# Peptides against a protein of PDB entry 6B4E: the designs that were tried, part 141

Target 1, 295 residues: chain A of PDB entry 6B4E
Amino acid sequence: TNFDKISKMFWHYKDKIAQIKQDIVLPIKKADVNVRNLLSRHKRKINPKFGQLTNSNQQLFKIQNELTQLINDTKGDSLAYHWILNFIAKAVVHQAETEVRVKPESALPLGKLTLYLLVQFPELQELFMARLVKKCPFVIGFTCEIDTEKGRQNMGWKRNNENKWEDNTSYDERMGGILSLFAIITRLQLPQEFITTTSHPFPIALSWHILARICNTPLNLITNTHFVILGSWWDAAAVQFLQAYGNQASKLLILIGEELTSRMAEKKYVGAARLRILLEAWQNNNMESFPEMSP

## One batch from the design tools (peptide; made by RFdiffusion4, then SolubleMPNN)

Design b2_p23_4_s2 (from b2_p23_4, 14 letters changed)
Fold by OpenDDE base, seed 1:
Structure b2_p23_4_s2 (fold): chain B 295 residues (1-295), chain A 23 residues (1-23)
Amino acid sequence: as target 1 above (295 residues)
Amino acid sequence: SNVYDPSLDEFMKEIEKKVPTIL
């Protein structure tokens, strides 16, 4: 694992967030009133769509079509188009932080929708990844110290208006929710209409990178959160990961589930205990995946 | 479908440097 490269990638996306603010978000405030009104209307129509997802593919396809139309309506103005995509990127991540956090299986319909949009609108890919890395750097296997304010900020910790950090449970759950979504995206097949014409923008190999990079992370930087997100990843993608990489996947799952947890046993992390339970379930031929969506 | 990439072996070697395994 080349941590210098990972760090470079992390900061690239951090810079991208700043760029998005300067080049997309702020300029639109000065745009023509008609453009601002259009975007305001579209924002109001788009935002509820993510909460309207169910375990139904039919409902998913409906929402996909509705969002596609709404996004296409903005293509006449490049700034408006990029603004709406950035809004969508933010909204998807927000949905992961709020809904997927408490209902992990909701990552499946959200992930399917997101993957569709990422392929249909390629400009969304960088916007989405930047938002993911900002909110949950675990998606690229980045870890830094959290004993400083800057370190905590880099790792996606939030402060309230009183400058108080969020509690550990809230942070862990948010990170778990975001990573669940990303894990799902990496293990999904492309929609049928794209499978022969487009490469997967965030393929299963990115899950490998997450696990491998965490395994190689200095032990002094490993926290309960690492195990929580590994557990979230496991629920979301372990079955498909094994299908993709076979014996190598098996070895890596044992590494995170047995070896990494054993190395950190003295810390008695709750997340690590859960990950061991997941490993044991797998060893007993009881590895579970999220239920498939209905037609 | 199983997708094997020879680079996975190298990935495993790098992982094993940090978290040794007998597998």
Scores: peptide ipSAE 0.041, ipTM 0.643, DockQ to the pose 0.099
Fold by OpenDDE base, seed 3:
Structure b2_p23_4_s2 (fold): chain B 295 residues (1-295), chain A 23 residues (1-23)
Amino acid sequence: as target 1 above (295 residues)
Amino acid sequence: SNVYDPSLDEFMKEIEKKVPTIL
């Protein structure tokens, strides 16, 4: 693992967030009133769609079509188009922070929707990844110290209006929710209409990167959150990961589930305990995945 | 220290080539 490369990637996306603000968000505030009104209307129509997802593929397809139309309506203005995509990127991540956090299996329909949009609208990919890395740098296997305010900010910790940090449980759960979504996206097949024409924008290899980079992270930087997000990843993608990489996947699962947890045993992390339970379930031929969506 | 298995490095390099450039 090249940590300099990971750090460079992290800061690239941090810079991208700043660029998005400067080049997309702020300029729209000065745009023509008709454009602003259009985007306001579209925002209001788009925002509830993510909460309307269910375990139904039929419902998913309906929402996909509705969102596609709404996004296409903005393509006549490049700035408006990028603005609406950035809005969607933020909304999807927010949904992961809220709904997926409390109902991990909801990552599946959300992930399917997101993957569809990422392929249908390629310009969404960088916007989405930048938002993911900002909110949950674990998605690229980035870790830094959190003993400083800047370190906490870099790792996606939030402060309230009173400058109080969120509690550890809230942070862990949010990171788990976001990581669950990302994990699902990495293990999903492309929609049938794209399989032969498009490469997967966030393939299962990115899950490998997450696990491997965490395994290579200096142990003094490993926290309970690392184990929480590994557990979230496991629930979301371990079955498909094993299918993709076979014995090599098994080695990496053992590294995170057994070796990493053992090395950190003195910390008594609750996330690590859960990950060991998941490992043991797998060893007993009882690895579970989220239920498939209904037609 | 880390717990990464160096034997996986070659495999890691192989799959990295399949990952789209995101930088």
Scores: peptide ipSAE 0.034, ipTM 0.661, DockQ to the pose 0.695
Fold by OpenDDE base, seed 4:
Structure b2_p23_4_s2 (fold): chain B 295 residues (1-295), chain A 23 residues (1-23)
Amino acid sequence: as target 1 above (295 residues)
Amino acid sequence: SNVYDPSLDEFMKEIEKKVPTIL
């Protein structure tokens, strides 16, 4: 693991967020009233769609088509198009922070929708990844110290209106929700219509990077959150990860589930205890995945 | 210290070419 490379990636996406604000978000505030009205209407139509997802593929396809049409309506204006994609990127991550955090299995329909949109609208990829890294640096295996204000900010910690940091449970759950979504995306197959024409934008190899980078992280930087997000990843992608990489996947699962948890045993992290339970379930041939969606 | 086996990085370089693009 090259931590300098990871750091460069992290800052690349932080800079991308600043660029998005400067080049997309702020200019739209000064755009023609007709463009602003169009985007306001589209925003109101798009935003509810993510909450309308169910375990039904039929419902998923309906929403995919509706969103595709709404996004296509903006393509005549490049700034409007990029603005709506950035809005979608933010909305998807917000859905992970709010719904997936309390119902992890909801990551599956959300991930399928997101993957479809990422392939259908390639410009969404950088916008989405930038938002993910800003909100949850764990998606690229980035970790820094959280003993400083800047460190906490870099790791996606929020402050309330009283400048009080969010509680540890809230942070852990938000990170778990976002990571669940990303993990699902990495392990999903491309929609049938894209298999022969497009490469997967966020393939299963990115899950490998997450696990490997966490295993290589200095132990003094490992927190309960690391184990929480590893558990979230496990529920979302462990079965498919084993299918993809076989024995090498097994080695990495043992490293996170047994070795990393053992090295941190003195901390008595709740997330680590859960990860051990997941490991033990796997060792007993009882590894579970999210149920497949209905037709 | 880390717990990751660096040999797994070399393995990934080999597998990256073999993993189907659909994944």
Scores: peptide ipSAE 0.030, ipTM 0.658, DockQ to the pose 0.332
Fold by OpenDDE base, seed 2:
Parts: structure tokens; C-alpha cells; sequence
Structure b2_p23_4_s2 (fold): chain B 295 residues (1-295), chain A 23 residues (1-23)
């Protein structure tokens, strides 16, 4: 693991967030009133769509088509187009940190929708990844110390209006929700209409990066959150990860489930205990995945 | 310390070359 490369990538996306503010968000506030009104109407139509997802593929396809039309309506103005994509990126991540944290299996329809949009609108990819890294740097296997204010901010910790940090449980659940979404995206096949014409924007190899980078992280930086997000990843992608990489996948699952948990046993992390249960279930030929969506 | 295995880096490189055939 090259930690310098990971840090460089982390700060690249932090800079991208600043650039998005400068080049997309702020300029649109000064745009023509008709453009602002259009985007306001589209925002109101788009925002509820993510909450309308169910375990139905028919409902998914309906929402995909509706969102595609709404986004296409903005393509005549590059600034408006990028603004609406940035809004979607933010909305998807928000859905992950609110709904998926409570109902992890909801990551599947959300992930399918997101993957479709990422392929259909390639400009969404950088906007989405920047938002993911800002909110949950675990998606690229980045970890830093959280003993400082800046360290906590870099790791996606939030403060309330009284400058009090969020509680550990809230942070862990939010990170788990976001990582569940990302894990799902990495293990999904491209929609049938894009097979052979496009490459997967966030392939299963990115799941390998997450696991390997966490295994290589200095143990003094490993927290309960690391085990929570590994458990979230496991539920979301372990079956497909094993299918993709076979014996090499097995080695990495053993490293996180047995070796990493053993090295941190003195901490008695609840997340680590859950990860051991997942490992044991796999060893007993009882590895589970999220249920497939209905037609 | 960590649970680093130097072979993981090599495995990652080999796997990355195969990604287009897996997905």
C-alpha cells in the first residue's frame, strides 16, 4: 500500500470540493433567473425520487427514466448541467447516511440507480467520488489520526451548532451507510444496455483497495469505525468479492476477519466482534447477501 | 505495526489487469 498516493488522492478530492463550490455552486447563484427557476423546479422533482426507491426493478427503471429526462433538460447549459449532477451526488450520499444506515439492504436499489446515472452521465463520477471522500474517506482506504480537530474533520466527523462532535455511534452508522452504498456499486454489474460499450466506473477492484489499505493501516489508527465499515462492506459485497477473486479474496477476508480483529482484541470493539461473527458464518458455509430485487 | 502483507500489493496489480474480464 502506497500511503502517499492515498493521501494525494484524498487531498485531490478535497480540492475538488472547493473547486465545485467556486466553479459550480457560487456561479449559479448569479445566473439568469430563468436558469435558477428551472434548477429549483428540477431540484424539487429530483430530491424525492431517491426516497421512492423500493425493492422493485420496475420502480427502479421508472425512476431512472424520470431522472434521465430531468437531467437531459439541463444539458443545454453546461453550468446548469453540472449543478444538477452535483446536487444528485449530494442527494445520493445524503440518502446513504440517513436511510441506508437504518436499512442497509436499501443500498441495493440506491446503488443500481447511482451506477446507472454514473454511466449515463460520466461527469457525475468525479462529483460523486469527491462527495464520498469528503463524507467517508474510508471509501478510498484513507485514515488519519482523530486526536485533532482537523483530523476529525478530515475523517468526516460532524459538529453540531454548539461545536460538539457527534457521538461515536452516529458517526459509525453514517460511515457504515455510505460505505454500504459504495460497496454495492463496486460489486454491481453494468446495466445490460451498457455492456460492451463502457467500462465500470467504480469496479470491484476498489473494494480490494479498501480492504488491503485498512489491513496495512498502522494499528494505532484503527478504530471501531474501521470494523463497522468492514462489516457493512461484508454484508454488501463479500459474496460477489469471493466470486470475482476466488482464493485471493479468501485470503483478504481472513486478514480482516481473523488477523486484524485478533490484533485489536484488547480494544474489545463491538464492530470487531460483529466482523468475527460474519467470518464464522462464512466458515460454516452460511455467507449471506442482500436479497435480489423483485421484477 | 500493522497486518501488512507485501504480497497484497502484487495481488492488487494482477487483479487490476483482470477487472475488465470480471465485470
Amino acid sequence: as target 1 above (295 residues)
Amino acid sequence: SNVYDPSLDEFMKEIEKKVPTIL
Scores: peptide ipSAE 0.035, ipTM 0.656, DockQ to the pose 0.330

Design b2_p23_4_s3 (from b2_p23_4, 12 letters changed)
Fold by OpenDDE base, seed 1:
Structure b2_p23_4_s3 (fold): chain B 295 residues (1-295), chain A 23 residues (1-23)
Amino acid sequence: as target 1 above (295 residues)
Amino acid sequence: DNVYDESLDEFDKKIEKEVPTIE
């Protein structure tokens, strides 16, 4: 693992967030009133769509079509188009932080919707990834020290207006939710209509990166959160990961479930304990995946 | 810079040699 390159990637997306603010978000505030009104209306229509997802593919397709139409309505103005995509990127990540956090299996319909949009609107890819990395650097296997204010900020910790950090449990759960979504996206197949024409924008190899990079992370930087997000990843993608990489996947799962947890045993991390339970379940031929969506 | 860098992929896959053999 080349951590220098990972750091460069991390800061690339941090810069991208700043660029988005300067080139998309702020300029739209000065745009024509008609454009602002259009975007306001579209925002109001788009926002509830993510909460309308269920375990139904039929419902998913309906929402896909509705969002596609709403997004296409903005293509006449490049700035408006990019603004609405950035809004969607933020909304999807927010949904992961809130809904997926408490109901991990909801990552599946959300992930399917997101993957569809990422393929249908390629400009969303960079916007979405930037938001993901900002909110949850674990998606690219980035880790830094959190003993400083800046370090915590870089790792996605939030503070309230009184400069009080969120509690550890809240942070862990948010990271788990976001990582669950990303994991799902990496293990999903492209929709049938895109398989022959488009490459997967965030393929299963990115899951490999996450696991490998965490395993190679200096132990002094490993926290409970690392194990929590690994557990979230496991629930979301372990089955499909094994299908993709076979024996090599097995080795890596053992590495994170047994070796990494053992190395950190003295810390008595709750997340690590859960990950060991997941490993044991797998060893007993009881690895579970999220249920498939209904028609 | 994209999320999937082939160079990073090569480095990450090198971890395979550090993974114990499944018995």
Scores: peptide ipSAE 0.025, ipTM 0.632, DockQ to the pose 0.065
Fold by OpenDDE base, seed 5:
Structure b2_p23_4_s3 (fold): chain B 295 residues (1-295), chain A 23 residues (1-23)
Amino acid sequence: as target 1 above (295 residues)
Amino acid sequence: DNVYDESLDEFDKKIEKEVPTIE
């Protein structure tokens, strides 16, 4: 694994976040009042829709159509269009940090919606990925030390108003939620209307990269969070990952489930213990996936 | 802006063919 290249990618997206603020967010504050009012109304209509997702495909399609219309209403103004997409990117990640965090299976409808929007509106792809990497660098297999303030910030740790770091459990759960969403997106097939005309923007290969890069990460940088997000990934995508890569997938699952956990056994990470349980379930032919959505 | 660096993409494709080793 070339970690220098991964670092370059990480910093590219960090720079992109800064660029988005300067070129999209701040300029809108000075835009025509009519544009600002339009975006404010759209924001209020869009934001609740992510929480309205259920395990129903019918509900999903309804929300897809509604969001499509709302986004299309902004296309007449490039700045407004990019602003609304950036808002959506932030909202989706926020939903992962809050809802998926406590209900991992909710990643499926959210992932389906997100994938649809990513294909329907290609400009969303870079905005979304930049937000993902900022909040959860694990999505590209990036890891750095967290024994410094800057290191923690780079790895997505938050501070409260009193400048206190969030607790480990909160961080682990947030990372797990975001990673679950990303994992789902990577293993989903494109909607039927796009499958023959468009390439997948975030294909299953990106899941491979996550696992491989974590396996090759220096052991002194491996934390409980790594095992937590691997467990989240496992629940979200392991079945489909095996279908995609066969024996090679099996080898990689054994590496993370057995070898990596064994090497870190002295740390007694709770996340590692859970991952071993998942491995054992698989070995007993009891690997589970999220339930499919209803019609 | 490209989501992926071309050089990184090539390297990642190589990873797809081989299972990584734990050091």
Scores: peptide ipSAE 0.025, ipTM 0.616, DockQ to the pose 0.062
Fold by OpenDDE base, seed 2:
Structure b2_p23_4_s3 (fold): chain B 295 residues (1-295), chain A 23 residues (1-23)
Amino acid sequence: as target 1 above (295 residues)
Amino acid sequence: DNVYDESLDEFDKKIEKEVPTIE
C-alpha cells in the first residue's frame, strides 16, 4: 500500500470541495434570477425523493425517471447543471448519514439510485467522490491521527453548536452509514441498459482497496471506527466480494476478521467484537446479505 | 506494503492498475 498516493488522493478531493465552492456554489448566488428560481424549485422537488425510496424496484424506477427529468431541465445552463448535481451529491451523502446509519439495508435502494445517476450523469462522479471523501475518508482507505483538531476534521469529525466534538457513537454510526452506501455501490451491477456501453464508475475493486489499506494502516492509528466501518462494509458487500475475488477475497476477510481484530484485542473495541461475530458466522456458513428488493 | 500477506499485496497492486489514477 502506497500511503503517499492515498494522501494525495485525499487532498485532491479536499481541493475539489474548495473548487466546487468557488466555481459552482458561489457563482450561482450571483446568477440570473430566473436560474436561481429554477434551481430553488428543482431543489425542493429533488430533496424529498431520496426519502421516498423503499424496497420496491418499481418505486426506484419511478424516482429515477423523475430525477432524470428534473436534472435534464438544468442542462441548458452548465453552471445550473453542475450546481444541481452537487446538490444531489450532498443530498445522497446526507441520506447515508441519517437513514442508512439507522437502517443499513436502506443502502440498497439508495445505492441503486445513486449508481444510476452516476452513470446517467457522469459529471456527478467527481462531485460525489469529493463529498464522500470529505465526509468519510475511509471510502478511500485514508486514515490520519485524531489527537489534533485538524486530524479530527480531516477524518470527518463534526463539532456541535457548543464547539464540542460529536460523541464517538454518533461519529461511528455516521461513518458506518456512509461506508455502507459506498460499499453497496461498489458491489452493484450496472443497470441492464448500461452494462455493454459503460464501465462501472466505482467498481468492486474499490472495496478491495478499502480493506487492504486498512489492514496495512499502522496499528496506532486503528480505532473502533475502523472496525465499525468494516462491519458495515461486511453487511453490505462481503457476499458479493467473495463472489468477485474468490480465494483472495477470503484471505482478506480473514485478515480483517481474525488477524486485525486479534492484534487489537487489548483495546476491546466493540466494533472489533462485532466483526469477529461476522467472521464466525461466515465460518459457520451463515453469511448474510441485505434482502433483495421487491419488483 | 502488505504487512500480512505479500501475495495479497501483489493482488492489490494488480487491481490498482485497473483503477484510473487521479491526477
Scores: peptide ipSAE 0.025, ipTM 0.625, DockQ to the pose 0.526
Fold by OpenDDE base, seed 3:
Structure b2_p23_4_s3 (fold): chain B 295 residues (1-295), chain A 23 residues (1-23)
Amino acid sequence: as target 1 above (295 residues)
Amino acid sequence: DNVYDESLDEFDKKIEKEVPTIE
């Protein structure tokens, strides 16, 4: 694993976030009042849609159509269009941080919706990835030390109004939620209407990258969070990952579930313990996946 | 657009051929 290149990719997306603010977010504040009003109305209509997702494909399709219409309404103005997509990117990640963290299986409908939007509106892809990397660098297998303020910030740690870092549990849960969403996206098939015409924007290979990069991460940088997000990934995508890569997938699952956990056993990480439970369940032919959505 | 991602994609394809080893 070339960690120098991964770092460069990480900072590329950090720069992208800055670019988004400079070229999209700030300019719209000075845009025509009619455009600002339009976007405000659309924001209010779009935001609740993510919370309206259920385990129903019918409901999913309804929301997809509604969002498609709302986004299409902005295409006449490039700045407005990119602004609304950036808003959606932020909203999706926020939903992962809030709903998915407490109900991991909700990643499935959210992931399906997100994948649809990513394909339907390709300009969303870079906006979404930039937001993901900013909030959860684990999605690209990036890790740095968290012994410094800057290191914690780079790894997505938040501070409250009193300048106190969030507790470990909160951080772990947020990272797990975001990673669950990304994992789901990587293992989903493209919607039927796109399969023959479009490549998957975030394919299952990206899951391979995450696992491989974490396995190759210096052990002194491995934390409980790494095991938590690996567990989240496991619940979200392990079954499909095995289907995609077969024996090679098995070896990698053993590496994270057995070898990596063993190397860090002295730390007694709760996340590692859970990952071992998942490994054992798999070994006993009890690997589970999220339930499929209803029609 | 993303030169770094493209470069990593080429490199990581090599990883896909072999299971990584924990150092």
Scores: peptide ipSAE 0.025, ipTM 0.618, DockQ to the pose 0.063

Design b2_p23_4_s4 (from b2_p23_4, 12 letters changed)
Fold by OpenDDE base, seed 3:
Structure b2_p23_4_s4 (fold): chain B 295 residues (1-295), chain A 23 residues (1-23)
Amino acid sequence: as target 1 above (295 residues)
Amino acid sequence: DNVYDPSLDPFDEEIEKQVPTIE
C-alpha cells in the first residue's frame, strides 16, 4: 500500500470540496433569480425522495424516474446542473449518516438509487466521491491520527456549536452508515440498461482497496471505528466480495476478522468483538446478507 | 507494526484502477 498516494488522493478530494464551494455553490447564490428559484423548487422536490425509499424495486424505479426528470430539467444550465448534482451527493451521504446508521439494510435501496444516478449522470461521480471522502475517509482506506484537532477533522469528526467533539458512539455509527452505503454500491451490479454501455464507476475492487489498506495501516492508528466500519462493510458486502474474489477474498476476511482483531485484542474494542462474531458466523457457514428487495 | 500482507497489497496509483491479479 502506497500511503503517500492515498494521502494525495485524500487531499485531492478535499481540494475538490473547496472547488465545489467556489465554483458551484457560491456562484449560484449570485445567479439569475429564475435559476435560483428553479433550484429551490427542485431541491424541495428531490430531498424527500430519499426518505421515500422502501424495500420495493417498484418504488425504487419510480423514484429513479422522478429524480431523472428533475435533474434533466437543469441540464440547460451547466451551473444549475452541477449544483443539483452536488445537492444530491450531499443528500445521499446525509441519508447514510441518518437512516442507514440506524437501519443498515436500508443501504441497499439507497445504494441502488445512487448507483443508477452515478451512471445516468457521470458528473455526479466526482461530486459524490469528494463528499464521501470528506465525511468518511475510510472509503478510500485513508487513516490519520486523531489525537489532534486537525487529525480529527480530517477523519470526519464533527464538532457542535460549542466546539465539542461528537461522542465516539455517534462518530462510529455515522462512519458505519456511510461505509455501508459505499460498500453496497461497490458490490451492486449495474442496471441492465447500462451493463453493455458503461463500466461500473465504483466497482468491487474498491472494497478490496478498503480492506487491504486498513490491514496495512499502522496499528497505532487503528481505532474502534476501523472495526465498526469493517463490520458494517461485512454486513453489506462480504457475501458478494467472496463471490467476486473467492479464495483471495477469504484471505482478506480472515485477515481483518482474525489477525487484525487479535493484534488489537488488548484494546478490547467493541467493534472488534462484533467483527469476530461475524467471522465466527462465517466459519460456521452462517454468513448473512441483507435481504433482497421485493419486486 | 501492522498486519501487512504483501500478497494482498494492491498497487494502485488511482482509485479507479483495478486490483491486479494476486498469485
Scores: peptide ipSAE 0.023, ipTM 0.602, DockQ to the pose 0.336
Fold by OpenDDE base, seed 4:
Structure b2_p23_4_s4 (fold): chain B 295 residues (1-295), chain A 23 residues (1-23)
Amino acid sequence: as target 1 above (295 residues)
Amino acid sequence: DNVYDPSLDPFDEEIEKQVPTIE
């Protein structure tokens, strides 16, 4: 694992967030009133769509079509188009932080919708990845120390209005929710209409990166959160990961489930305990996956 | 100290082409 390369990637996306603010978000505030009104209306129509997702493919397709139309309405103005995509990127991640956090299986319909949009609107890919890395750098296997204020900020920790850091449980759950969404996206197949025309924007190999990079992270930087997000990843993608990489996947699952947890046993991390339970379930031929969506 | 395994480094582009993928 080349950690220098990972760091460069991390800061690339941090810079991208700053660029988005300067080139997309702020300029729209000064745009023509008609454009601002259009985007305001579209925002109000788009935002509730993510909460309307169910485990129904029929409902998913309906929402996909509705969002596609709403986004296409903005293509006549490049700035408006990029603004609405950035809004969607933020909204999807927010949905992961709130809904997926408490209901991990909801990552499946959200992930399917997101993957569709990422392929349908390629400009969303960079916007979405930048938002993911900012909010949850675990998605690229980035880890830094959290003993400093800057370190905590880099790892996506939030402060409240009183400048108090969020509690550990809240942070762990948010990271788990975001990672669940990303894991789902990496293990989903492209919609049938895109399989022959485009490559997967965030393929299953990115799950490999997450696991391998965490395993190679210095132990002094490993926290309960690492185990929490590994558990979230496991629920979301372990079955499909094994299907994709076979014996190599098995090695990684054993490495995170047995070796990494054992090395950190003295910390008595609750996330590590859960991961060991997941490993044991797999060893007993009881690995579970999220249920498939209904027609 | 870590649980580093050289055989489990992230795949490069050439290795990715050699393994099954879900697309």
Scores: peptide ipSAE 0.021, ipTM 0.621, DockQ to the pose 0.339
Fold by OpenDDE base, seed 1:
Structure b2_p23_4_s4 (fold): chain B 295 residues (1-295), chain A 23 residues (1-23)
Amino acid sequence: as target 1 above (295 residues)
Amino acid sequence: DNVYDPSLDPFDEEIEKQVPTIE
């Protein structure tokens, strides 16, 4: 694992966030009133769509079509188009932080919707990835120290106006939710209409990178959160990961489930305990995946 | 179908001591 490269990638996306603010978000505030009104209306229509997802593919397709139309309405103005995509990127991540956090299986319909949009609107890819890395750098296997304020901020910790950090449980759950979404996206097949014409923007190989990079992370930087997000990933993608990489996947699952947890046993991390349970379930031929969506 | 890519080798020398060699 080349951690220098990962660090550069991390900061690339951090810079991208700053750029988005400067080049997209702020300029829209000064845009023509008609453009602002259009975007305001579209924002109000788009925002509730993510909460309308269910375990139904039919409902998913409906929402896909509705969002596609709404986004296409903005293409006449490049700035407006990018603004609405950035809004969607933020909204999707927010949904992961809130809904997926408490209902991990909801990552499946959300992931399918997101993947569709990422392919349908390629400009969303950079915007979405930047938001993911900002909120949950674990998606690219980045880890830094959290014994400083800047370190915590880089790792996606939030604090209120009184400079009080969020509690550990809240942070862990948010990271787990975001990682669940990303894991789902990496293991999903492209929609049928794109399978022969487009490459997967965030393929299963990115899951491999997450696991490998965490395994190679210095142990002194490993926290309970690492195990929590690994558990979230496991629930979301372990079955498909094994299907993709076979015996090599098995080795890596054993590495995170047995070896990494053993190395950190003295810490008695709750997340690590759960990961061991997942490993044991797999060893007993009881590895579970999220249920498939209904037609 | 296995889509394994050798370029994705997750292990350094220290990890390889604990886990079987990547094929």
Scores: peptide ipSAE 0.028, ipTM 0.667, DockQ to the pose 0.069; fails the geometry check
Fold by OpenDDE base, seed 2:
Structure b2_p23_4_s4 (fold): chain B 295 residues (1-295), chain A 23 residues (1-23)
Amino acid sequence: as target 1 above (295 residues)
Amino acid sequence: DNVYDPSLDPFDEEIEKQVPTIE
């Protein structure tokens, strides 16, 4: 693991967030009133769509089509197009922080929708990844110390209006929700219409990166959150990960489930305990995946 | 200190090479 490279990636996306604000968000505020009104209307139509997802593929396809039309309506204006994609990126991550957080299996329909949009609108990829890394740097295996305010901010910790940090449970759950979504995206197959013409934008290899990079992270930087997000990843993608990499995947699962948890046993992390349970379930041939969506 | 497994290194390295470099 090249941690210098990971750090560069992290800061690249942090810079991208700043660039998005400067070049997309702020300019729209000064755009023609008709453009602003159009985007406002589209925003109102788009935002509810993510909450309308169910375990139904039919419903998914309906929403995909509706969003596609709404996004296509903005393509005539590059700034408007990028603005609406940035909005979607933010909305998807927000949905992961709120809905997936409390219902992890909802990551599947959300992930399918997101993957479709990422392929259909390639410009969404950079916007989405930037938002993911900002909110949950675990998606690229980045970890830093959280003993400083800047460190906590870099790791996605939030402060309330009273400048008090969010509680550990809230942070862990948010990170778990976001990572669940990302994990799902990495393990999903491309929609049938894209398989022969497009490469997967965030393939299963990125899941390998997450696991390997966490295993290579200095132990003094490993927290309960690391185990929580590993557990979230496990529920979301472990089955497909094993299918993809076979014995090598197995080694890595044992490494996180047994070795990493053992090395950190003195901390008595709740997340680590759950991860060991997942490992044991796998060893007993009882590894589970999220339920498949209905037709 | 970490839980790095050298037996995974070649495979991990190969996967890393497949990811585009960020400029």
Scores: peptide ipSAE 0.023, ipTM 0.612, DockQ to the pose 0.815

